# Designs tried in a protein design run: peptides against a protein of PDB entry 6B4J. Part 60

Target 1, 315 residues: chain A of PDB entry 6B4J
Amino acid sequence: DITMQWYQQLQDASMQCVLTFEGLTNSKDSQAKKIKMDLQKAATIPVSQISTIAGSKLKEIFDKIHSLLSGKPVQSGGRSVSVTLNPQGLDFVQYKLAEKFVKQGEEEVASHHEAAFPIAVVASGIWELHPRVGDLILAHLHKKCPYSVPFYPTFKEGMALEDYQRMLGYQVKDSKVEQQDNFLKRMSGMIRLYAAIIQLRWPYGNRQEIHPHGLNHGWRWLAQILNMEPLSDVTATLLFDFLEVCGNALMKQYQVQFWKMLILIKEDYFPRIEAITSSGQMGSFIRLKQFLEKCLQHKDIPVPKGFLTSSFWRS

## One batch from the design tools (peptide; made by RFdiffusion4, then SolubleMPNN)

Design b1_p14_6_s2 (from b1_p14_6, 6 letters changed)
Fold by OpenDDE base, seed 4:
Structure b1_p14_6_s2 (fold): chain B 315 residues (1-315), chain A 14 residues (1-14)
Amino acid sequence: as target 1 above (315 residues)
Amino acid sequence: SFLQEQLQEALEQL
């Protein structure tokens, strides 16, 4: 399976990355520990500062991240920090930066859907300049949200239930599995972030270059989802999240093909979702239904709330 | 279905 091979390749690359900076991570030396903490802060704090407030501020954050990844010194916590402070510094920063982007999907976007767009445009722009960060974003995303690949992890003989639950993307703490609503909220945030990344380009980059992970991957994702059996609540939730965020962009890009796909979803796939939807899961089902019906009736998908306009970039 | 075939063809082109 090509999809599973791709998944595994990204996971292997991520694992190899962790091994490359293990010396920095496991060092008992006080100076190495200090450098590690400074690099971690320098990588993650700018991402946490991303907001919907002003395009100028977003540019400053982008420039800071790019400078750090380019081996330039940046100010962090009142100190000058550079990846050159340690031979493993760049690998560590790339990994932690990618992890932080996915974490913002899992936390910030999960709670505030409109936050997907400013985070995604920075992530896309950084990915364009630093492909390894993009691969690591995918690796982190796929590990936390297998539905972003998409695939459904299967229970293997002899596997502990908790390990299976973790593979499905659930958090398990103190032998307690995460509540379904919290799980879906986190998955939604990550899918929304992904759907935003694949459609957005950093406006100050070289727009002549092809998007490193563009809308074609969105089309692939939809096609793969439609070729899979639906999961109760999960499929209806994430399909809605994806289409709400990137449906307008897909419509513009694929036009007639997009509408054929949307009709297929409504007429062929949606009944399969309905068949597995329990009375307690009708919320996600109804939301998807209403969205599809509205879009087909109006022959339009609205621009998602929080989409970055020209006015945002002039602020 | 014709739509499934078109989706599959589109997928193969990716």
Scores: peptide ipSAE 0.020, ipTM 0.653, DockQ to the pose 0.451
Fold by OpenDDE base, seed 5:
Parts: structure tokens; sequence; C-alpha cells
Structure b1_p14_6_s2 (fold): chain B 315 residues (1-315), chain A 14 residues (1-14)
């Protein structure tokens, strides 16, 4: 399976990256520990500062991240920080930056869906300039949300239940599995972030270049989902999240082909979702139903709430 | 299914 090969290649690359900077992460030297902490803060704090408030602030954050990845010194915590302070500094920063973008999907976007767009446009712009960060974003995303690949992890003989739950994307702490609502909320945040990344370009970049992970990957994702058996509650939830965020962009890009896909979803795939939906899961099902019916009736998909406008970039 | 085939063809043309 080509999809599973791609998944594994990204996971292997991510693992090799971790091995490459183990000297920095495991160092007992006081200076190395200080450098590690400074680099980690420099990589992650700017991402946490991303907001919907002003385009000018977003540009400052982008420029700071790009400068750090380019080997330039940046100010962080009142100190000058550079990836050149350690031979493993760049690999470490790329990994931690990618991890933080996915974490913002998992936490911030999960709670505030509109936050997907400013985070995604920065991630897309950084990915364009730093392809390795993009690969690491995918690796982190796929590991936390296998539905973003998409694939459904299977229970293997001899596997511990907790390990299987973790493979499915659940958090397990003190032998307690995460509640289904919290799980779906985190998965929704990550899918929404992904759906935003694949459609957004950094407006101050080279617009002549092809998007490094564009809408063609969104089309692939939909096709793969439709070729899989639906999962109860999960499929209805994530399909809605994906279409709400990137459906308008897909409609504009693929036009008649997109509408054929949407009809296929409504006529063939939706009944399969219905067949596995319990009475307690009707909320996600009804939400998807209403969305599909409205879009087909109006022959339009609305621009998602929180989509960045020209006025945002002038602020 | 016919629809899956059409979807696959559409993907290959991308």
Amino acid sequence: as target 1 above (315 residues)
Amino acid sequence: SFLQEQLQEALEQL
C-alpha cells in the first residue's frame, strides 16, 4: 500500500531526526542544557504567539521563525539564540517547531476552530522555505492522528490494549483512556489545521512556486477516506471538519469533479455512515447531513469562518 | 464500485 509506505517513510525520517540530536537532548553539560532550553523556547514560543489579531504580528512571528531556521540569531527570553550554538541545533529546532505546529492543532484549534487559519498560513509559508519542517509536521500529525493519513490502526495479537488505544490516537494516562469527546475534539483540531495548511499560501512568499503540500493532497485524502469503511462517529466528525474548512477551496479548484465527489459522498458513502451510527452519535451524523444537503441545494460551499481576508493582512 | 473507479481515475489525473 503506497499510503502506508509513505506513512512509514515519514515516521522513519522523524525517528532518524530524533537520533541525530540525542547528543544535545541527553547532554549533562550545563552549557548544552542551556542551549537546548534556549533553542526549544526560540522554536516554540513564536508559534504559541500566533493569533487572529493582526497580520503585522503574524508577519513578525513568521520572520522570527524563518530567521532562526536560516541560522540567524534571534532574540528569545532576553537572549540571543542561534541554531549554530550546537551542531545538532538545526535538527532539534526543526523537529520541535514541527511538533509545536501539530500541538497547536491538537490544543488551540481543537478549542477555537478559527485559529486554524493563522497557524496554517505560517506553517505553509515555513514549509515552502524549509521542506524538512513540512515532512516533520506530517510525521507528527500522522502519529497523533492516523486519520490524517488516512488509515485505521489495527489491533495485533499480543498487543496491550493501552498501546492499541495510543495507536488510535487516544491519550492514556495512569491506565485511564481519554474520553471519546476529548479524543474527537483533538482529532478535529488536527484535521482542521491540516485542511487549512493544504489550501493556504504565505502571501509574502514566491507565489510562482507550487504549494509544497497543496489541495491535491486534500483530494487524495477524500478519495482514501471514501475507499475505507467508515468508523462510527469518527468518520462523520472528521469528514465534516475537513469539508467545512477546505470544501470551498476544493470546489473552486476542482469544480465539476468536486461536485461529483460530493454527490458520491451523499448518495453512496453517507448511507454507510448511517448504518453504523448509534443513537448516541447522531449529533455528528446530523451535522454532516445538514452540511451536505445545504451545499448540494445551494450549489455552493461557504468560505469557512476565520478565513484570512485582505483586511487582516493590512492590520 | 463504479464510483470508486471514477474516483481513482480522477485522482490519477491530478
Scores: peptide ipSAE 0.020, ipTM 0.650, DockQ to the pose 0.410; fails the geometry check
Fold by OpenDDE base, seed 1:
Structure b1_p14_6_s2 (fold): chain B 315 residues (1-315), chain A 14 residues (1-14)
Amino acid sequence: as target 1 above (315 residues)
Amino acid sequence: SFLQEQLQEALEQL
């Protein structure tokens, strides 16, 4: 399976990255520990500052992240910080930055869906300039949300139930698995972030270049989902999240093919979702149903709430 | 279905 090979390649690259900076992370030296913490803050704080408030602020954040990744010194916590402070500094920063983008999907976007767009446009722009960060974003995303690949992790003989639950994307703390609503909320945030990344380009970059991970990957994702058996609650939830965020962009890109796909979803795939939907899961199912029916009736998918307008970039 | 085949073919071209 080409998709699983791609998944594994990204995971292997991510693991190799971790091994590469292990000297920095495992160092007992006080200076190395300080550098590590400074680099971690420099990588992650700018991402946490991303907001829907002003395009100018977003540009400042982007420029700071790009400067850091380019080996330039940046101010962080009142200190000058550079990836050149340690031979493993760049690998560490790339990894932590990518991890933080995915974490913002998991946390911020999960709670505030509109936050997907400013986070995604920065992530896309950084990915364009720093492809390794993009690969690491995918690796982190795929590990936390296998449905973003998509694939369904399988239980293997001898596997602990908790490990299987973690593979499915659940958080397990103190031998307690998270509630399904919290799980779906986190998965939704990550899928929404991904759906935003694949459609957005940084407006101050070289727009003549091809998007490093564009809408073709969104089309692939949908196709793969449709070729899989639906999962109860999960499929209805994430399919809705994906289409709400990038359906308008996919419609514009693929036109008639998009509508054929949407009809296929409604007429063929949706009954399969219904067949596995329990009475307690009807909320996600109904939401998807209403969305599909509305889109087909109006022959349009609305621009998602929070989509960045020209006025945002002038602010 | 014919639609699934067309979708699959379209996807294989990507």
Scores: peptide ipSAE 0.020, ipTM 0.649, DockQ to the pose 0.351
Fold by OpenDDE base, seed 2:
Structure b1_p14_6_s2 (fold): chain B 315 residues (1-315), chain A 14 residues (1-14)
Amino acid sequence: as target 1 above (315 residues)
Amino acid sequence: SFLQEQLQEALEQL
């Protein structure tokens, strides 16, 4: 399976990245530990500062991240920090930066759906300039949310239940599995972030270049989902999340083909979702139903709430 | 289905 090969390649690349900076992470040297912490803060703090408030602040954050990745010194925690402070510094920063972007999907976007757009536009812009960061974003995303690939992890003989639950994307702490609502909330955040990344371009970059991971991957994702058996509650939730965030962009890009796909969802796939939906899961089901019906009736997909406008970039 | 085939064809062209 080409999709699984791609998944595995990204995971392998991510693992190799971890191995490349293992010397930095495992060092007992006090200076190396200090450098590690400084680099980690420099990579992650700017991402946590991303907000929906002002485009000018978003540009400052982008410029800081790009400067760091370019080997330039940046101010972090009152110190000058550069990836050149350690031979493994760049690899470490790229990995931690990518991890942080996905974490913002998992946490911030999960709680505030509108946050997807400013995070995604920075991630997209950084990906355009630093492809390795993009690959690492995918690797982190796929590991935390296999539904972003998409694939469904299978239980293997001899596997512990907790390990299987973790493979499915659940958090397991002290032998307690995460509640389904919290799980779905985190998965939703990551899918929404992904759906935003594939459609957004950094407005101050070379917009004539091809998007490094564009809407064609969104189309692929939908097709792959439709070729899979639906999962109870999960499929209805994530399909809605994806379509709400990037459906308008897909409609504009693929036009008639998009509508054919949407009809296929409504007529062929939606009944399959219904068949596996319990009474306790009707919320996600009804939400998807109403969305599909409204879109087909109006022959339009609304622009998602929080989509970045020209006024945002002038602030 | 016809729609699935069309969708698959569209994907192969991407």
Scores: peptide ipSAE 0.022, ipTM 0.654, DockQ to the pose 0.384

Design b1_p14_6_s3 (from b1_p14_6, 5 letters changed)
Fold by OpenDDE base, seed 3:
Structure b1_p14_6_s3 (fold): chain B 315 residues (1-315), chain A 14 residues (1-14)
Amino acid sequence: as target 1 above (315 residues)
Amino acid sequence: SFLEEELKKALEEL
């Protein structure tokens, strides 16, 4: 399976990255620990600031992240920080930065859907300049949300139930599995962030270049989902999230082919979702139904709430 | 329908 091969390649690259900077992370030296913490803060704090700022401040955050990844010193916590402070500093920062972008999906975007767009445009712009960060974003995303690949993890003989639950994307703490609503909320945030990344370009970059992970991956994702059996509650939730965020962009890009796919979803795939939907899961089902019906009736998909406008970039 | 199934299978090739 080509999709599973791609998944595994990204996971292997991510694991190799962790091994490359293990000397920094496992060091007992006080100076190395200080450097690690400074680098971690420098990589993650700017990302956490994205959701609440104007376009001008967003540019400042982007420039700071890019400067850090370029080996330039940046100010963090009142100190000058550079990836050159340790031979493994760049690998560590790239990994932690990518991890933080995905974490903003599962936390910030999960709670505030409109936050997907400013986070995604920074992530896309950084990915364009630093492809390794993009691969690591995918690796982190795929590990936390296998539905972003998409695939459904399978239980293997001898596997602990908790490990299987974690593979499915659930958090398990003190032998207690995460509630379904919280699980779906986090998955929704990550899918929405992904759907935003694949359609957005940093406006101050070289927009003549091909998007490093563009809308063609969105088309692939939809096709793959439609070729899979629906999963109870998950498929209806994430399909809605994906289409709400990038449906307008896909419509503009693929035009007639997009509408053929949307009709196929409504007429063929939606009944299959209905067949596996329990009474307690009707919320996600009804939301998807209403969205599909509205889009087909109006022959339009609205621009998502929070989409970045020219006025945002002038602020 | 047969057409819908074929369309679904072909979507990944687009």
Scores: peptide ipSAE 0.023, ipTM 0.645, DockQ to the pose 0.194
Fold by OpenDDE base, seed 4:
Structure b1_p14_6_s3 (fold): chain B 315 residues (1-315), chain A 14 residues (1-14)
Amino acid sequence: as target 1 above (315 residues)
Amino acid sequence: SFLEEELKKALEEL
């Protein structure tokens, strides 16, 4: 399976990256520990500062991240920090940066859906300049949210239930599995972030270049989802999240083909979702239903709330 | 419809 091969390749690359900077991570040397912490902060703090407030501030954050990845010194915590402080510094920063982007999907976007867009445009712009960061974003995303690939992890003979639950993307702490609502909230945040990344380009980059992971991957994702049996609650939730965030962009890009796909979803795939939806899961089902019906009736998908406008970039 | 079936096939090839 090509999709699973791609998944595994990204996971292997991510694992290899971790091994590459293991010397920095496991060092007992006080100076190495200090460098590690400084690099970690330099990589992650700018991402946490991303907000919907002003385009100018977003540009400053982008420039800082790009400078760090380019081997230039940046100010972090009142200190000058550079990836050149350690031979494993660049690999470590790329990994931690990618991890932080996905974590912002899992946490910030999960709680505030509109936050997807400023985070995504920075991630997309950084990915364009630093492809390895993009691959690591995918690796982290796929590991935390297999539905972003998409695939459904299967229980293997002899597997512990907790390990299976973790493979499905659930958090398991102290032998307690995460509540379904919290699980879906986190998955939603990550899918929304992904849906935003694939449609956004950094406006100050070379727009003549092809998006490194563009809307064609969104089309692929939909195709794969539609070829899979729906999962209760999960499919209805994530399909809605995806279409709400990138449906307008897909409509503009694929036009008649998009509408044919949307009709196929409504008439063929949606009944299959309905058949597996319990009375307690009707919320996600109804939300998807209403969205599809509204879009088909109006022959339009609204621009998602929080979408970055020209006015944002002038602020 | 025929179109939906063809679209489904096309999606399966992706």
Scores: peptide ipSAE 0.021, ipTM 0.632, DockQ to the pose 0.178
Fold by OpenDDE base, seed 2:
Structure b1_p14_6_s3 (fold): chain B 315 residues (1-315), chain A 14 residues (1-14)
Amino acid sequence: as target 1 above (315 residues)
Amino acid sequence: SFLEEELKKALEEL
């Protein structure tokens, strides 16, 4: 399976990255530990500062991240920090930065759906300039949310239940599995972030270049989902999340083909979702139903709430 | 339907 090969390649690349900077992470040297912490803060703090408030602040954050990745010194925690402070510094920063972007999907976007757009536009812009960061974003995303690939992890003989639950994306702490609502919330955040990334371009970059991971990957994702058996509650939830965030962009890009796909979802795939939906899961099901019906009736997909406008970039 | 199957195939080839 080409999709699974791609998944595995990204995971392998991510693992190799970790091995590359293992010297930095495992060092007992006090200076190396200090550098590690400084680099980690420099990589992650700017991402946490991303907000929906002002485009000018978003640009400052972008410029800081880009400067760091470019080997320039940046101010972090009152110190001058550069990836050149350690031979493994760049690899470490790229990995931690990518991890943080996905974490913002998992946490911030999960709680505030509108946050997807400012995070995604920065991620997209950084990805355009630093492709390795993009690959690492995908690797982190795929590992935390296999549904973003998409695939459903399978239980293997001899596997511990907890390990299987973790493969499915659940958090397991002290032998307690995460509640389904929290799980779905985190998965939703990551899918929404992904759906935003594939459609957004950094407005201050070379917009004539091809998007490094554009809407064609969104189309692929939908195609793959539709070719899979629906998973109870998960499929209805994430399909809605994806379409709500990037459906308008897909409609504009693929036009008639998009509508054919949407009809296929409504007429063929939706009944399959219904068949596996329990009474306790009707919320996600009904939400998807209403969305599909409204879109088909109006022959339009609304622009998602929180979509970045020209006024945002002037603030 | 045949059309749906063909559409699915077309999507798989993407």
Scores: peptide ipSAE 0.022, ipTM 0.641, DockQ to the pose 0.212
Fold by OpenDDE base, seed 1:
Structure b1_p14_6_s3 (fold): chain B 315 residues (1-315), chain A 14 residues (1-14)
Amino acid sequence: as target 1 above (315 residues)
Amino acid sequence: SFLEEELKKALEEL
């Protein structure tokens, strides 16, 4: 399976990255520990500062992240910080930055769906300039949300139930699995972030270049989902999230082919979702149903709430 | 369905 090979390659690259900076992370030296913490803050704080408030502020954040990744010194916590402070500094920063982007999907976007767009446009722009960060974003995303690949992890003989639950993307703390609503909320945030990344380009970059992970990957994702058996609650939830965020962009890109796909979802795939939907899961199902029916009726998918306009970039 | 086959082909081309 090509998709699973791609998944595994990204996970292997991520694992190799961790091994590469292990010297920095495992160091008992006080100076190395300080450098690690400074680099971690420099990588993650700018991402946490991303907001929907002003395009100018977003540009400042982007420039700071790019400068850090380019080996330039940046101010963080009142200190000058550079990836050159340690031979493993760049690998560490790339990994932590990618991890933080995915975490913002998991946390911020999960709670505030509109936050997907400013986070995604920065992530996309950084990915364009720093492909390794993009690969690491995918690796983190795929690990936390296998449905973003998509694939369904399988239980293997001898596997602990908790490990299987973690593979499915659940958080397990103190031998307690997270509630389904919280799980779906986190998965939704990550899928929404991904759906935003694949459609957005940093406006101050070289727009003549091809998007490093563009809408073709969104089309692939949909095609793959539709070729899989639906999962109860999960499929209805994430399919809605994905289409709400990038459906308009996919419609514009794929035109008639998009509508054929949407009809296929409604007429063929949707009954399969219904067949596995329990009464307690009807909310996600109904939401998807209403969305599909509205889109087909109006022959349009609305621009998602929070989509960045020209006025945002002039602010 | 024809549409399903088209989607499968599209997936294989990607």
Scores: peptide ipSAE 0.023, ipTM 0.666, DockQ to the pose 0.409

Design b1_p14_6_s4 (from b1_p14_6, 7 letters changed)
Fold by OpenDDE base, seed 2:
Structure b1_p14_6_s4 (fold): chain B 315 residues (1-315), chain A 14 residues (1-14)
Amino acid sequence: as target 1 above (315 residues)
Amino acid sequence: SFLQEQLQKALQQL
């Protein structure tokens, strides 16, 4: 399967990246530990500062991240920090930065859906300039949310239940599995972030270049989902999340083909979702139903709430 | 379905 080969390739690249900076991460040297912590903060704090408030602040954050990845010194925690402080510094920063973007999907976007757009536009712009960061974003995203690939992890003989639950994207702490609502909330955040990344471009970059991971991947994702058996609650939730965030962009890009797909979803796929939906899962089901019906009736998909406007970039 | 086949064909062209 080409999709699984791609998944595995990204995971292998991510694992190789971890191995390349293992010397930095496992060092007992006090200076190396200090450098590691400084680099980790320099990579992650700017991402945490991303907000929906001002485009000017978003540009400052972008410029800081780009400067760090470019080997320039940046101020972090009152110190000058550079990836050149250690031979493994760049690999480490790229990995931790990518991890942090996905974590913002998992945490911030999960709680505040509108946060997807400012995070995604920075991630997209950084990906354009630093392709390795993009690959690592995908690797982290796919590992935390296999539904972003999409694929369904399978239980293997001899596997512990907890390990299988983790493969499915659940958090397991002290032998307690995460509640389904929290799980779906985190998955929703990551899918929404992904759906935003594939449609957004950094406005201050070279917009003549091809998007490094554009709407064609969104189309691929939808097609792959539709070719899979629906999962109870999961499919209805994530399909809605994806379409709410990038449906307008897909509609504009694919036009008639998009509407054919949306009809297919309503007529062929939605009944399959209904058949596996329990009474306790009607919320996600009804939400998807109402969305599909409204979009088909109006022949339009609304621009998602939180979409970045020209006024945002002038602030 | 015919629509699934068309969707698959469209995907193969991407």
Scores: peptide ipSAE 0.019, ipTM 0.626, DockQ to the pose 0.359
Fold by OpenDDE base, seed 3:
Structure b1_p14_6_s4 (fold): chain B 315 residues (1-315), chain A 14 residues (1-14)
Amino acid sequence: as target 1 above (315 residues)
Amino acid sequence: SFLQEQLQKALQQL
């Protein structure tokens, strides 16, 4: 399976990255520990500062992240920090930065859907300049949300139930599995972030270049989902999240082909979702239904709430 | 269905 090979290649690259900076992470030396913490803060704090407030602030954050990845010194916590402070500093920063972008999907976007767009445009712009960060974003995303690939992890003989639950994307703490609503909320945030990344370009970059992971991956994702058996609550939730965020962009890009897909979703795939939907899961089902019906009736998919306008970039 | 076939064709062209 080509999709599973791609998944495994990204996971292997991520594991290899962890091994490359193991010396920095496992060091008992006080100076190495200080460098590690400074690099971790320099990589992650700017991402946490991303907001919908002003385009100028977003540019400052982007420039700071890019400067750090380019080996330039940046100010973090009142100190000058550079990836050159340790031979493994760049690999560590790339990994932690990618991890933090996915974490913002999991946490911030999960709670505030509009936050997907400013986070995604920075992530896309950084990915364009630093492809390794993009691969690591995918690796982190796929590990936390296998539905972003998409695939359904299988239970293997001898596997602990908790490990299988973690493979499915659930958090398991103190032998307690995460509640389904919290699980779906986190998965929604990550899918929404992904759907935003594949459609957005950094406005101050070289727009003549092809998007490093563009809307063609969105089309592939939809196709793969439709070729899979629906999962109870999961499929209805994530399909809605994906279409709400990138449906307008897909409509503009694929036009008639997109509408054929949307009709197929409504007429063929939606009844299959209905057949596996329990009375307690009707919320996600009804939301998807209403969205599909509205889009087909109006022959339009609305621009998502929080989409970055020209006025945002002038602020 | 015809729609499924069209979808598969569209996928093969990506």
Scores: peptide ipSAE 0.019, ipTM 0.608, DockQ to the pose 0.308
Fold by OpenDDE base, seed 5:
Structure b1_p14_6_s4 (fold): chain B 315 residues (1-315), chain A 14 residues (1-14)
Amino acid sequence: as target 1 above (315 residues)
Amino acid sequence: SFLQEQLQKALQQL
């Protein structure tokens, strides 16, 4: 399976990255520990500062991240920090930065759907300039949300239930599995972030270059989901989240082919979702139904709430 | 199937 090969390649690359910077992460030297902490803060704090408030602030954040990844010194916590302070500094920063972008999908976007767009446009712009960060974003995303690949992890003989739950994307703490609502909320945030990344370009970059992970990957994701058996509640939730965020962009890009796909969803796939939907899961099902019916009736998909406008970039 | 064809086309663009 080509999809599973791609998944595994990204996971292997991520694992090799971790091994490469183990000397920095496991060092007992006081200077190395200080450098590690400074680099980690320099990589992650700017991402946490991303907001919907002003385009000028977003540009400052982008420039700071790009400068750090380019080996330039940046100010962090009142100190000058550079990836050149340690031979493993760049690999460590790329990994932690990618991890933080996915974490913002999992936490911030999960709670505030509109936050997907400013995070995604920075992530896309950084990915364009630093492809390795993009691969690491995918690796982190796929590990936390296998539905972003998409694939459904299978239970293997001899596997602990908790390990299987973790593979499915659940958090398990103190032998307690995460509640289904919290799980779906986190998965939704990550899917929404992904759906935003694949359609957004950094407006101050080279627009002549092809998007490093563009709408063709969104089309692939959608086609793969529709070729899989639906999961109760999960499929209806994530399909809605995906289409709400990137459906307008897919419509514009693929036109007639997109509408054929949407009709196929409504006529062939939607009954399969209905057949596995319990009475307690009707909320997600009804939301998807209403969205599909409205889009087909109006022959349009609305621009998602929180989409960045020209006025945002002038602020 | 139509879906399989669309999947293959999308994967070839990777």
Scores: peptide ipSAE 0.021, ipTM 0.619, DockQ to the pose 0.866
Fold by OpenDDE base, seed 4:
Structure b1_p14_6_s4 (fold): chain B 315 residues (1-315), chain A 14 residues (1-14)
Amino acid sequence: as target 1 above (315 residues)
Amino acid sequence: SFLQEQLQKALQQL
């Protein structure tokens, strides 16, 4: 399976990355520990500062992240920090930066859907300049949200139930599995972030270059989802999240093909979702239904709330 | 269906 091979390749690359900076991570030396903490802060704090307030501030954050990844010194916590402070510094920063982007999907976007767009445009722009960060974003995303690949992890003989639950993307703490609503909220945030990344380009980059992970991957994702059996609540939730965020962009890009796909979703796939939807899961089902019906009736998908306009970039 | 075939073709091009 090509999809599973791609998934595994990204996981292997991520694992190899962790091994490359293990010396920095496991060092008992006080100076190495200090450098590690400074690099971690320098990588993650700018991402946490991303907001919908002003395009100028977003540019400053982008420039800071790019400078750090380019081996330039940056100010963090009142100190000058550079990846050159340790031979494993760049690999560590790339990994932690990618992890933080996915974490913002899992936490910030999950709670505030409109936050997907400013985070995604920075992530896309950084990915364009630093492909390894993009691969690591995918690796972190796929590990936390297998539905972003998409695939459904299977229970293996002899596997502990908790390990299977973790593979499905659930958090398991103190032998307690995460509540379904919290799980879906986190998955939604990550899918929305992904759907935003694949459509957004950093406006100050070289727009002549092809998007490193563009809308073609959105089309692939939809095609793969439609070729899979639906999961109760999960499929209806994530399909809605994806289409709400990137449906307008897909419509513009694929035009007639997009509408054929949307009709297929409504007429062929949606009844399969309905057949597995329990009375307690009708919320996600109804939301998807209403969205599809509205889009087909109006022959339009609205621009998502929080989409970055020209006015945002002039602020 | 024709639509499924078109989706499969689109997937193969990716």
Scores: peptide ipSAE 0.019, ipTM 0.610, DockQ to the pose 0.421

